Peptides against a protein of PDB entry 8BZL. Designs and how they scored, part 32

Target 1, 228 residues: chain A of PDB entry 8BZL
Amino acid sequence: SYDRAITVFSPDGHLFQVEYAQEAVKKGSTAVGVRGRDIVVLGVEKKSVAKLQDERTVRKICALDDNVCMAFAGLTADARIVINRARVECQSHRLTVEDPVTVEYITRYIASLKQRYTQSNGRRPFGISALIVGFDFDGTPRLYQTDPSGTYHAWKANAIGRGAKSVREFLEKNYTDEAIETDDLTIKLVIKALLEVVQSGGKNIELAVMRRDQSLKILNPEEIEKYV
Target 2, 242 residues: chain B of PDB entry 8BZL
Amino acid sequence: SRRYDSRTTIFSPEGRLYQVEYAMEAIGHAGTCLGILANDGVLLAAERRNIHKLLDEVFFSEKIYKLNEDMACSVAGITSDANVLTNELRLIAQRYLLQYQEPIPCEQLVTALCDIKQAYTQFGGKRPFGVSLLYIGWDKHYGFQLYQSDPSGNYGGWKATCIGNNSAAAVSMLKQDYKEGEMTLKSALALAIKVLNKTMDVSKLSAEKVEIATLTRENGKTVIRVLKQKEVEQLIKKHEEE

## One batch from the design tools (peptide; made by RFdiffusion4, then SolubleMPNN)

Design b1_p10_1_s1 (from b1_p10_1, 3 letters changed)
Fold by OpenDDE base, seed 1:
Formats: sequence, C-alpha cells, structure tokens
Structure b1_p10_1_s1 (fold): chain B 228 residues (1-228), chain C 242 residues (1-242), chain A 10 residues (1-10)
Amino acid sequence: as target 1 above (228 residues)
Amino acid sequence: as target 2 above (242 residues)
Amino acid sequence: GAPPLVSEPG
C-alpha cells in the first residue's frame, strides 16, 4: 500500500514514487555530459525522428540562460515544466542580482523544485533527470546532475537515461586529462561515449557545446561526423 | 499492476503513468484526424461521426475548431474534454493578443496548452485529458506549421501526421507518399483523401463523413476555410478516378 | 571535495 502514496515512506524507508520516477528516467533517451578544460559538452541520443517530424521540435538540449544549458532524460512534458521554471529564475536573477546565475545556483533551484514535488501531497515526482552544464561568471566550467528526488552533485562527466550505465562505464575508463586536453578531444570523447549505446553513428546524436565566453552551439550532423 | 491503473498521479514500478497511457489508448479508438503541411498551406482532415440530418446547411465542423485568425485545431478523443481545451486555447490566444498586440506564435499556444495537459498528469485530483490535438497555423516566425499534442503534454511539429483510429497505418501511408519540398496544398488534399479512405476502413469514402479545413495566406492575411461538402465530393471523386 | 567522475548507478 505504501507505494501508492506519493509522500509516504515504506517501512524500510523507501520513497517508492521517487524510485519509480527514476525508472521513468531509465526509459528515456541517453544523455551524456562532459566537462572539459574550457568547454562543456552535452550529447543526447536522437531517437529516430519520425520521417515527418520537425527536428526543431525534438530538441532535448535547451538553453536555460546564455551561460547554462540542460539535457534531460525521462518525461518530456515534465522536463518542459522544469525548463520553463529554470528560465524564469535565470531571468529573475539577472534582474535582481544583475549577474547571471551560477551553474550551481540554478541546479540547486531545479533540485529544490524537484524535491518539493516529492514531498507535497497531491504532486508526483518529476520523471526526469537532468544534466546541467555551463560556465560561472568567473569562467569556470561546471557540470551538475539532478534526479527525480531533487539530489544534485557536481561531476566531471556523467550520463542519464537508457544506456547510462554503459556510457558511465566508458567514461570511467576513458576520461583522462589527455582525453579532455582540447575542445575537440572533449567533443570526441562525448561522441565516443554515446556511440556505446547509439546505433547508426552521428546521425542519431544531438550535440551541444558551450565554450568559455561563447554561446551554446548545437552541432549539425556534418560537424558531428567530423569527430566520428 | 492493477493498483496503479486507477490513480492519475502515480508512477508504476516500471515508471509508467497508466492513466496517460489509457487516455492515449482511448484516443486510438476516436475518429481519425490528420494534418498535412504543404508549401502553400496546411490542412486538417477529420472523420465526422455525428451526421445530423437536421443540421441546416450550417457548415458545422464537429472536430475542427478555429482558435484565432491564424490557427485552427482538430481533436481526437472525449468531446467534453475537447471543448474545454479548445476554449482554453482561444482564451490563451486572446490574452496574448491583448497583452502583446500581436497574434500568439503557433508553438507558444501549443506549449501553453501542453503545460495544462501536463499539469493534469501530475497534480492530484486530476485525470489526464482524453484528447489529442492537431494544430495548424501560420506565424511570421515559422510560416505554415503543423503540431500534434497528446494527453501527456508532449507535442511535436510535423510535416504530416495522424491521430485517432488507425493512426499508425495513416502515418505509415503519409511517410510513403509525402514528398518533402514538393507538397502543394492540392497534392496534400489528394493525399488526405487517400489516407482517410484507407484509415476509416470504408470501401467508399463519403463527403458527409469527412471534414477538411485549409489554412492559406492571401494578400498577407491568413485564411481558414472549411471545405464545402461539394468540394470534398470532388476530391473523393478524383481519388476514385485515379 | 573534487567532484566524482561519474555517478554510481542507483
């Protein structure tokens, strides 16, 4: 009976609805994030865009602000709600503090939002994990992950969604200082990591890069193929 | 697990939202709606199930709704839910127009409704809307557009798509016959008739059972037109002759 | 402490 209640602990201390939301994340498309020296890279599995689907509307990587972007795994509609809230917060911060958010700040905001949905009666957890990357105002590259529980941590590299285990195992073996020595090598690392679980090469990958003092760039398929 | 089937706001152990899935299943049994994007316009075609013999020649569209001067939608699913959502779309569009003194961009209207749909999947005491929508529109940002949304609050843009009964088969046919970059509104209308004829599992398609609306641009204005029965008859006849 | 390389599968 405890697994039917959103905000009730099981006798053994489990929040089943949070765990089940994590299962929803595991069914999502794979996303990977890597922090380089002066670059952050997000890659996502491009589920075969239905032939007649507009690719513009199937973006899994989005900007939260000029200095922050996010990829997610799990429920797309849930993600949209989180993204919208985060964007509003980023703009509010700019207006009130006169500086852009730190990547940690916006991550904490998102995490707090998620946590509230785990504890509020009449709300289910968000069925999403997110990789949040960007640059702090001081030029420091950051990568954070959030899960449905509202936990968050900083990472050098991480993966979420379907195939995340395999991607993480790859990253654990291949993430070295040499592997991220250049922007191009960092991009290549992300692509290689995704190729562990993505079939048909670069055509099924969406890749975004944010370099120091530069805006988010979504790579086109031709640009991705250069790294394959 | 049956214990999750009746609750709207809980995940199953497998991370599924059964009420959303069941809403989508219900839509699969609703009347067929399709949308096709052309270079010179966009169309909706919908199965009409309620033939009111006593309807005066009032061009009543059962399933196609004008939202504003630049957008229309078609609905598959529960009629009462559809009415609520279409009214909400009109209100959102009107509020935007009043606030910004310009028409709401198509995708923004779709997104606003999708956020409402999503909320009905996440907040207690709500059930998902048993409705999928196709949206057609024009705006200055992207020109002619076609969108689809489902009970989960997911949406996407399409060149052509279908919702409701036999939607999978319809989508397959659209994938085969849709010529990207070469689609005229005329060819799109012909394709719509072809797909509906197959999707509705009828030996002979009748104009009384089909609603078609086109959205075009004339003299810098959007024109939304529901085809007359005679026009639909001509399209059907042409298809039968091919 | 320094951020870990990757999260453990939960």
Scores: peptide ipSAE 0.008, ipTM 0.617, DockQ to the pose 0.025
Fold by OpenDDE base, seed 3:
Structure b1_p10_1_s1 (fold): chain B 228 residues (1-228), chain C 242 residues (1-242), chain A 10 residues (1-10)
Amino acid sequence: as target 1 above (228 residues)
Amino acid sequence: as target 2 above (242 residues)
Amino acid sequence: GAPPLVSEPG
């Protein structure tokens, strides 16, 4: 069956392993990203950590560099590989070009990495989609989304994972210039979007904020509840 | 038969490369891309299928890419494969510029990528790229040029051509309406709209579903521009009135 | 050779 071949086209032109990797992403926890005027916000559905797991070990939002962060949906182990390679590239770029990466640059790097795993023998696609946010050196906020195929696009707002459809439908209705007029309104938009699919309010949401010339800030549950 | 389908670089008993053919099938389901060569310029017209309200408007072209100051391309097929190939084209062009202190000739850039595409059909552990490209360019050797390449690494120069969905029907229409030696960029734009209106799986052609780029020469410089939505609307309106 | 007028579907 063509579905068992790692990097082979079906007779009808499908790459089944890429499609199945996308199905793995759809089973992942929901993540949302929103680009505001001077802010980028990532929100993730908290999985119920098993009672015996350290909650600190399941970070779904991570920094790639001082100016770039990423949320993901899908296989956590695959995400670690992507994150580590992206971090190395960010540091290499700073050393060789003497400037931080643009959000587009690092997104393209990640996308190219993913694509190579869809075309190389003995390698399966990454079972991960990512939302990549940050600021370019000129202070422009950016949001990109990548999928297992290695496609990437720039977005005003987007979502990935199990609740992504409902969250996107919410964002399509509610993303306006007025809704992102302030940092606080942008944060509220992300929280409201996640609440379409997350039960029990702010306790089940991880939220990260990056402002111009500031590092990634992960909000605590009490800070999130102020926006609910 | 089935044994040859599962391996990328094996000939069938009939001498067919099934993985290349299956990559071409993937392209046949992609959005339509047209290229038309005129006396005073060359154009690309591409179907835009993915219209999302939340896309960042700063990214005007989904299917048309500037390669350097003298060349652009459009893509049909797997978007991720297309992104890798378009980046490679840019790198090849830049390396040539650095080495020779002049822009790479159009055909040389096309050939360099075609060699890469061919290698992915011949070397074990690689699948073909599920992408066809149209290239438009200008150089001092041949002037305005239009090329097409496929997953096999084959390429050719054309006066007009089409890739993607309904490409055969589009080529037939182009063959009927293309006037050799008399094609202006204006007439080429009108022809592109006419063909897209008939070949796109849409009830009505709209400017939001069409990307058009033109390559011209102004004051001894190449100018590549993507038409604004309003300009495309005017072209569509003009076609509807004829 | 001179480019053909239109591509034949391969």
Scores: peptide ipSAE 0.000, ipTM 0.519, DockQ to the pose 0.018
Fold by OpenDDE base, seed 5:
Structure b1_p10_1_s1 (fold): chain B 228 residues (1-228), chain C 242 residues (1-242), chain A 10 residues (1-10)
Amino acid sequence: as target 1 above (228 residues)
Amino acid sequence: as target 2 above (242 residues)
Amino acid sequence: GAPPLVSEPG
């Protein structure tokens, strides 16, 4: 059966292991990314932190570099491998090129890594999609999405994970120039989009904001509630 | 589906990694290990299944391993896999110390091993490690810490948790009795005995069947101590009197 | 509840 082979095409031209990795992503918590005018915002559905679990260790939004952050949906352990490799690449780029990576560059790196794991014998695809946001050195805000295949595209807004369809439908209707006119409106748009799939309001949302020439800021629950 | 469990490195149509799930099931049959974080220390308590009078008492523990001066772990699962992973932890910690001239932060050591565990779930010709670990440690960044990792390479920090046999029931009891911000090491030890008494498949809890290690700070140094059998007996006796 | 199987897709 072709579905058992990691790196073979079906008769219909499908890579079943890649498609099945996409099914793993669909089981992941919802993540949303929105590019504003001078802001990028990531939001993630917080899975209810188990009582006695340290919330610090349950992060779905992480910095790759000072100018780039990532959210993911799918296998957490797989994501950690990708994050670590991306961080090393960001540091290596700064050392060798003497400039920070562009958001596109690091996205392409991650995409190429994922692609190699779809084609290399004895490797399975990564069971993750990622939203990668940040600022290029020219101050342009960027949002990219990658999937298990290693495909990537630039977006104005997008969502991944279990609620991605509903969130995307919301964004398609509500993403306008007016809706992103200010940083606060952009943040509000992300919150509203996540509330399509998150039942417990602002307490179950993780939000990260990056502004031009500023570090990644994780919003606290009180800050999130101000936008609800 | 039997069709997707024969290979270690394939997704099911539903996006599941059956070999990882089966490794976790194997751990469910292992002896119970629990960890509890207190304000003044952290502890591991583990079920001892192999009680041989001929075992050299010089051995630190059956299930609790010192990793470095600031960290220890307990294991649930396949002993041979556990030995490989605990040795790797020691090597990682030592390499870090040599490279940076400071002890490895607790979470970094946990993460480094978890990346190895993850690799055994992704690369062909390898099976997942049939081991979950609890880690206790101290570092200057976060103080006393407790972590749990599984065969997938996932990990998390905890105030209290349990792995192995009856872990779900143990976690439920810990959730009920753990007082956040008020937990002393003394109270944590009492809680550990209470939980083990209910979760171990034994008619009566005995000191010979329980290993307990504490990690404390004394005079700016980490002290990892395995409790003597007499100390464990006293803890059990106190619990029986309550 | 069982500690969330950390292996669950997150």
Scores: peptide ipSAE 0.038, ipTM 0.616, DockQ to the pose 0.050; fails the geometry check

Design b1_p10_1_s1 (from b1_p10_1, 3 letters changed)
Fold by OpenDDE base, seed 4:
Structure b1_p10_1_s1 (fold): chain B 228 residues (1-228), chain C 242 residues (1-242), chain A 10 residues (1-10)
Amino acid sequence: as target 1 above (228 residues)
Amino acid sequence: as target 2 above (242 residues)
Amino acid sequence: GAPPLVSEPG
């Protein structure tokens, strides 16, 4: 019956719906995250905003809280659900624990949410991967990645979406202590990484920067062009 | 491919939601709906296909629905699904008004419905809604607004857009003729007629086949008005003279 | 090109 979108194991032990959700992610616009020393940077491939589209509604980098932001690759509508739940959890945590969430905490929450959608009868997996960056209350910069399975890991740098392989290969070669020595170098690293898959330079990049003890800053195109 | 197209809420091996894509395909066969944002207002223009002589003329609009005092929408797709969604929009808007004692912001209403649409793509035993919507509205936060949403639960803001039959061609024409920052409601109406005349599968555009609604601000109040047939005739005539 | 299907993974 069509009633049961059930993620079931194959005879070989695979969760095909999870794997297929990962294929949906691979069709998404590329996102990259890099953890610097005192900075976290998210970059996303801007799909050319259609002429006449409101750019405000096409943002792919979202704040979850004052100290946490997220980029995603995959189904935008699925991402909105995850973002909304994460925001509610961040606010709930502030109310109940009187402290902001750690980046790990909110990542684990999101991961658990995703995992439940892989095991719950009548639900499909979320067709999204996410890069979650921010600062813990102790000022430690964090970067996590989640996938449709609900798996999560901490990273120094990572990428998701259609260009993720090329971007990761670039980061594996170029992520050094020297490359992240300054905030500006860290930003430059993200831009260079995205330029491996994005044509036409800074105009097609959305970039968000969170520095220690500072709010999320979305860079304007002119600011991005200075790093190109 | 064929084994996954029949199941409402599963990914294909290539990561596609075929039921959502098929719902979008169904919308492509629906009558054209167009939205244009102007500096002094926003409009919806929709193709009226059901011209039945026995239809009670009291239905001022087949495809344009008032949602609240500050918002209206146009629908392309399955009429029954559209009725459910437009009713839900009204309920969401009313619940918000009751809870907060102020009108729901336009984007929040759109988002709330889009979350419902998304749920119908993720939860078992549900099919996607076979409906795309254009939303026009005014709020104190962003002023005049135009949104589009689809069966996936995705949405976006637009200066001008089109859904339904020949929507791609309509969007291309809008991209050519839409003057950003200089668009008046009057010019938007003229543009709507121009685009509909070219994109509707009719030899001659007639006022009986077109529904137009405008949303304006008068004395600090939102005014949603469906144009009278005579007004639409005048717009068509003016276009034919140019 | 046709406007991207809004359902396309972004």
Scores: peptide ipSAE 0.027, ipTM 0.735, DockQ to the pose 0.049; fails the geometry check

Design b1_p10_1_s2 (from b1_p10_1, 4 letters changed)
Fold by OpenDDE base, seed 5:
Structure b1_p10_1_s2 (fold): chain B 228 residues (1-228), chain C 242 residues (1-242), chain A 10 residues (1-10)
Amino acid sequence: as target 1 above (228 residues)
Amino acid sequence: as target 2 above (242 residues)
Amino acid sequence: AAPPLVAEPG
């Protein structure tokens, strides 16, 4: 019966369901992550909140733990499942290991979760890519990216979603040691990168900042306008 | 492509989940449900399509369901699917209450169900639920709340929204007439009647074809009340006089 | 405080 969602190899060795999940990611709002010296910054293209929609419920940047946050591109409902599983794992790790997760650890957990959904019969891949940022317990800032396949890599800067190509091209040209010399410059770099694909300026950008030994801060529109 | 239409829970080459989209289309043919958030309460108004004189009036509502003491929902879509989901909502709320000795926050209940809905879009051998829901509630964190969820497992909070038949037109009217920060429950009721009168596929709005529930706070308690037919008639009459 | 939820209408 054709009723089972299966990820199978094509004759030419492709996993079409994974590739198609990547197409779902490309339809998602653009997200960007940048690792600074002592800061990590996530920025997301804010889809215009519909009139009468509660802006509080339109978030694309979320905390996984006190030291880790995530942005995503693709299917919001799929992302919620991943976020919830990651949060539970972060709490479990604190309970069992008595330390917070490293950014790499939680990234690997998420990657493994995604990978299982590419191999298990009766499951489809997650239609999301994620940018995971935070600080390790040693104070090292980290940025990781995951895709629907369950692969992950560490980055200095990266972008995902519909405008990812343009944003990456911008970052490749403009990410320098001078451009991230200060926290403010790092934030400015993220904003400038997003402005490559966001037409309505700072009002349509969601920004999150995490500094060493500080909690995730979501910048308000007025704070964002100061960097424009 | 027909191949992606026949398989549940797979991506198209374009990254679309056709079974979810088709479930949303099915909801578009369901009776209209709207929700409006006011400063002093929140309401649901729903089209009643099955008017049978032999229905036991003791039954609360065709489309509006009490979930717990602080929350209710309305449904648009497949009735059998709706019954499963509303029962699950009640169970989730009860389990939370037993575990934490406090009522489940509104958004958490919505999210818990949305995770179930999402699972039916990701696991093989299952189809999406052909149901959208509007949730009304009160909690100590955010006060009065209105949420909408769809077959994908997505949800959002709203000041006013509509699901089911002619929902796009209803939402447009709500956007025009909804006054942010100034909406009383009385004004919200009047707005609900106005919108339903224009969006329901009926020549004349009648109280028998409309279900309305209000959620208010009285003496530190949530009160969920389904309006009596006479009360709805009065609202319709007032609208006709304007 | 619990981390914020992520939601989007479909």
Scores: peptide ipSAE 0.005, ipTM 0.614, DockQ to the pose 0.238
Fold by OpenDDE base, seed 1:
Structure b1_p10_1_s2 (fold): chain B 228 residues (1-228), chain C 242 residues (1-242), chain A 10 residues (1-10)
Amino acid sequence: as target 1 above (228 residues)
Amino acid sequence: as target 2 above (242 residues)
Amino acid sequence: AAPPLVAEPG
């Protein structure tokens, strides 16, 4: 009976399906997020697109609203479900509260969604972690990370996916107030962090930048190479 | 709702709910949380385990949550489960305030959440919440209060208690050192540091690894305050000098 | 709005 799929505790208090979902995230392509002073930056590892694949169809950075974007690591199909629900919630919030969501609010929504899939019969955990960045209505830049369990925290900088450990170690060493003093330095920090795990330089990086009161901008390869 | 997997709600032949016990095991591995009731206030003290340099410096209480103006809680166990339960507590408290135009009594809020926790042990297709909570509060009926609840939906009022890692040892120490009727908030803070120093698996207690919140009454209002790192350092220093 | 966490940046 396949309908018996439930996340249960082990005798030693572990939720194995959540832990296995975290392993699925570790197999995902690396994503990095950094909060600057007046900028948030997401970088993702471009998987070698098959020569015949349209590069336009493989975006790993998605807008949730005008003020919020998300990168993810793990199962792309699971991510689509989360993104769609988050977008609906952002729109609903604007209609009901008459303000855009805070980055914390939408992160908490996504986290609660993930948590419910760890506690509901016939559902498995989402095999994704997410980096959620954006600006609150007061102009404060935010970075949040969430995992398959539905935990979330605010970060100055973080990474998820296969290279996350090495990238985090780099960020722990190199994230300083001086390193994020300007928008350009913040972008450079993200690129340098990704280059710890990405081969062949800027060609294998997707980079998105959101500045205060500006829309999400995805940098082209030529713009990325300028920072390398 | 298709009740496909009743395994989470089935008694063992010995009458045990294994999923509840396993949830309690998960809590036993979580950071230590203490609660102490004093004559002039009540406190929560919690172990902070997630000390990462890249965390946003927003003094994010990892374990202590404000529920309303008169209540706070600390959590031991799964953080995501804790977030769901603390949100539910806030919603229950807010709905009560809107309906009755007065704050919810402390025990009533605790009971409402315990009913939810219990339901997750009895209705098929749900796992227990891997969370124990300590609640501190003030109301006009009983004054300062401390409660504990577990994954089963059981709760109790306490003068002092502990949940999470080394909770049994902490409770034993609290029983020895707690003086009924003579406990000031100052003495309770000192006792909390003493117990944490012995129960945390650290060579030296540091203010970075401890969160403390106090609930007091000032000018007929409840005040919930998180101690600053410097205040916690002073408490640790005083303990080391004794 | 839900009450904030007890630990607010003072």
Scores: peptide ipSAE 0.005, ipTM 0.537, DockQ to the pose 0.031
Fold by OpenDDE base, seed 4:
Structure b1_p10_1_s2 (fold): chain B 228 residues (1-228), chain C 242 residues (1-242), chain A 10 residues (1-10)
Amino acid sequence: as target 1 above (228 residues)
Amino acid sequence: as target 2 above (242 residues)
Amino acid sequence: AAPPLVAEPG
C-alpha cells in the first residue's frame, strides 16, 4: 500500500508519511514564538508534569547556539536528534566562517535535514515541527518555523502543536506594532496567546526570552506570573 | 533495496509509531522494576521472575546492572535487547572516561543510549528495542539521580517511578506515599517493599523474588551495593509487621 | 492555503 511506503508518492501525489508525521506534530504540546522589536520569545505548554517527574528533564525549549534557540512540537526523541545535529552545525560554522550562524542558515540546515528524511529509503520523516528564534549577527531578531516535510518560512509570530490553530488565530488578531512595542508587552502577548489553550495559569507554561546581545533566559514560574 | 523499507517503523495515519507502542506494551508484561530517589541515596528494586532451582546462585543480579562506578540500571523487557543496551551503556561510559579523564555525567549517558534507541525507531531495517530502563546514579552536577527511558528514546528524571508489570498501579502508589524532601534511603527501601508487595502477582513476597541495589556516597566515593538476601528478608519482615 | 497574516513577507 502507498501509505506504508516511506518515499513513494501516492497516485494523487501525496507523501503519506510526511502527512502522518504532521499528525504526530498536531498531537504535540503547543509551542508559540513571537518576534518583538528587540526580543524573541518562545512559549511552550508544559504537559502536566507527573507529580514525581523532575521538571528539569521536561524542557521543550533549548539553545542551539548563544544567539539561537528552538522550541518544538511532536516526538521528543526525534527533536533531540535534530537539536544535536543543529548544535554541531552551529559550532562548525563558528569554526569555519568565524561568525555565528544566522537564524535563517541554521533553519535551512534543519529543514534540509528533515527533507532528506522524507526522500531517503529506510528513513521515516521526523515527527516534529520547530520554532527557531534568535538574533543575526547584525542584531536583527528572527523567527522561523519548519515542519516534517523540510519546508521553512520566516514569521512575525507563529504556533505549532495541538493548540496551534487557536493560538495562531489569537496572534492574527492581536499581533500589532503596539502589542510588541516593548519587551514586556511582547512577553505578555506570548503568555496571552498560550492561555488560549492552556487551562491552568503560569504553572503550565515554559517561557524563554532572548533579548538583543543577551543569552537565552528561561523564566521561572514567579517571573511568568508577573505577566499574567 | 525496496525490501528494507517495509521493515522500517512508520507513522500510522494518526501519527502513531505502532511498533514503538507495541514494544512498550511488551514491556508492560515484563518483571516489575522500581526506582526511588532519596536525600541520601537512590535505589533500584526489581522482580526476579526466573527463579529456576538449577540457576547457578552466582547470578547476583538478573535485572540490575552496574554500568560504572557511579551508575547502575535495571531493565524491563526482552532480555537479549537488554544485554545489548547494557553493554552499550558500559562502552559509552568507558569511552567517555578515557576521553575526558572523568566519569560521564548521568544524564549524558542516558541521553547517549536514548539516541541509539531513537535511531532504531527511525532507520530502515531496524525494530525498536523492546526494553525500558531505570537508571540510578550520582554525579557532581546534580547529585543523586533517577531516570527512566523507553523504546522511543524518550527519557525523564524522576523522584520515583516504575516500569514493567503493574507499573501504572506502582506509580500511583508511589505518588501517594512518596514524601518529597523527607525521603531517606531507609524509608525508600521500605516504600519499595510496600509497592512490590502490592504490585507483584505473588501470594507472598519473598527475598528470592526481589533484587535491590542502593547507590550512596561514602567518603566522597559512590558505593553501589546489591542487598544480600538476608537484608531483603529483613525488609520484608519489617513490612509484614507493619 | 494562504499563509497566516502574521507571516513575514517572503
Scores: peptide ipSAE 0.009, ipTM 0.614, DockQ to the pose 0.020

Design b1_p10_1_s2 (from b1_p10_1, 4 letters changed)
Fold by OpenDDE base, seed 3:
Structure b1_p10_1_s2 (fold): chain B 228 residues (1-228), chain C 242 residues (1-242), chain A 10 residues (1-10)
Amino acid sequence: as target 1 above (228 residues)
Amino acid sequence: as target 2 above (242 residues)
Amino acid sequence: AAPPLVAEPG
């Protein structure tokens, strides 16, 4: 069966392992990203942490560098590999080029990494999609999305994971220049978008904000509830 | 003995490379890309299938990529594979420029990538790239040029050609309407719209679904530009009036 | 249809 073949085309031109990796992403917790005027916002659905798990150990939003952060949907173990390689590349770029990476640059790096795992024997695709946000050195906010195939695109707003369809439909209707006019409105847009698929309000949302020339800030539940 | 992974691209008993053929099938389902060579320029026209409201408008070209100051390409097939190959093309071109202090000749860039594509059909542990490319360029040796390459690493120069969905029908139409030696860029643009209107699986051709780039020479410099949506709309309108 | 890459016997 071609569905068991790693990195092999089916007779009809399908890469089944990539498609199955995309199905793994669709089972993941929902993540949303929105680019505002001077802000980028990531929101993630909190899975009910098993009562005995330390809530601090399940970070779905992480910094890649001071100017770039990433949320993901899919296999957490796969995400760690991608994150670690991306962090090394960000540091290497700072050392060799003497400037931080652009959001596009690091997205392309991650995309190329993912693509190589779809074309090399003995490797399976990464079971992860990512939303990569940040600021270029000129202060331009950016949002990119990557999938298991290694495709990437720039977005104004997007979502990944199990609730992504509903969240995207919401964003397509509600993303306007007025809706992102302020930082607070942009944050509210992300929260409202997540509430389409997340029950029980702000307690089940992880939210991170990056403003121009500022580090990634993860909002606490009380800060999130102010926007609900 | 490193056991060749049984999943390597191998010959069938009939001498066929099925993984290459299957990669070509993947390209056949991709959006249509056209290339047309004119006396005063060369163009690429590509179908844009994925129109999403939330895409960042700053990224105008999904399928057309500038490679250097003198070359561009369009892609049909797996987007992630295409991104890797287009990046490799840029790197090859830049390395050549650094080494020789002149732009890489168009055919040499095409050949260098084709060697890479071929290697992915021959070496163990690799699958073919699920991508065909059209290349447009200018160099001092041959002037304006149009090339096509496929997953096998084969390439050829063309006056006009098509890859992706309905490519055979498009090539047939191009053969009928292409006038050798008399093709202007203006006539080539009109021909591109005519062919796309017939080959795209759409009821009505719209500017939102078409990307067009032109490569010309102005004041001894190569100019690569992507047509604005309004310019494409005008071309479509003109075609509908004829 | 790109011609199938059939190895021509040398």
Scores: peptide ipSAE 0.000, ipTM 0.521, DockQ to the pose 0.017

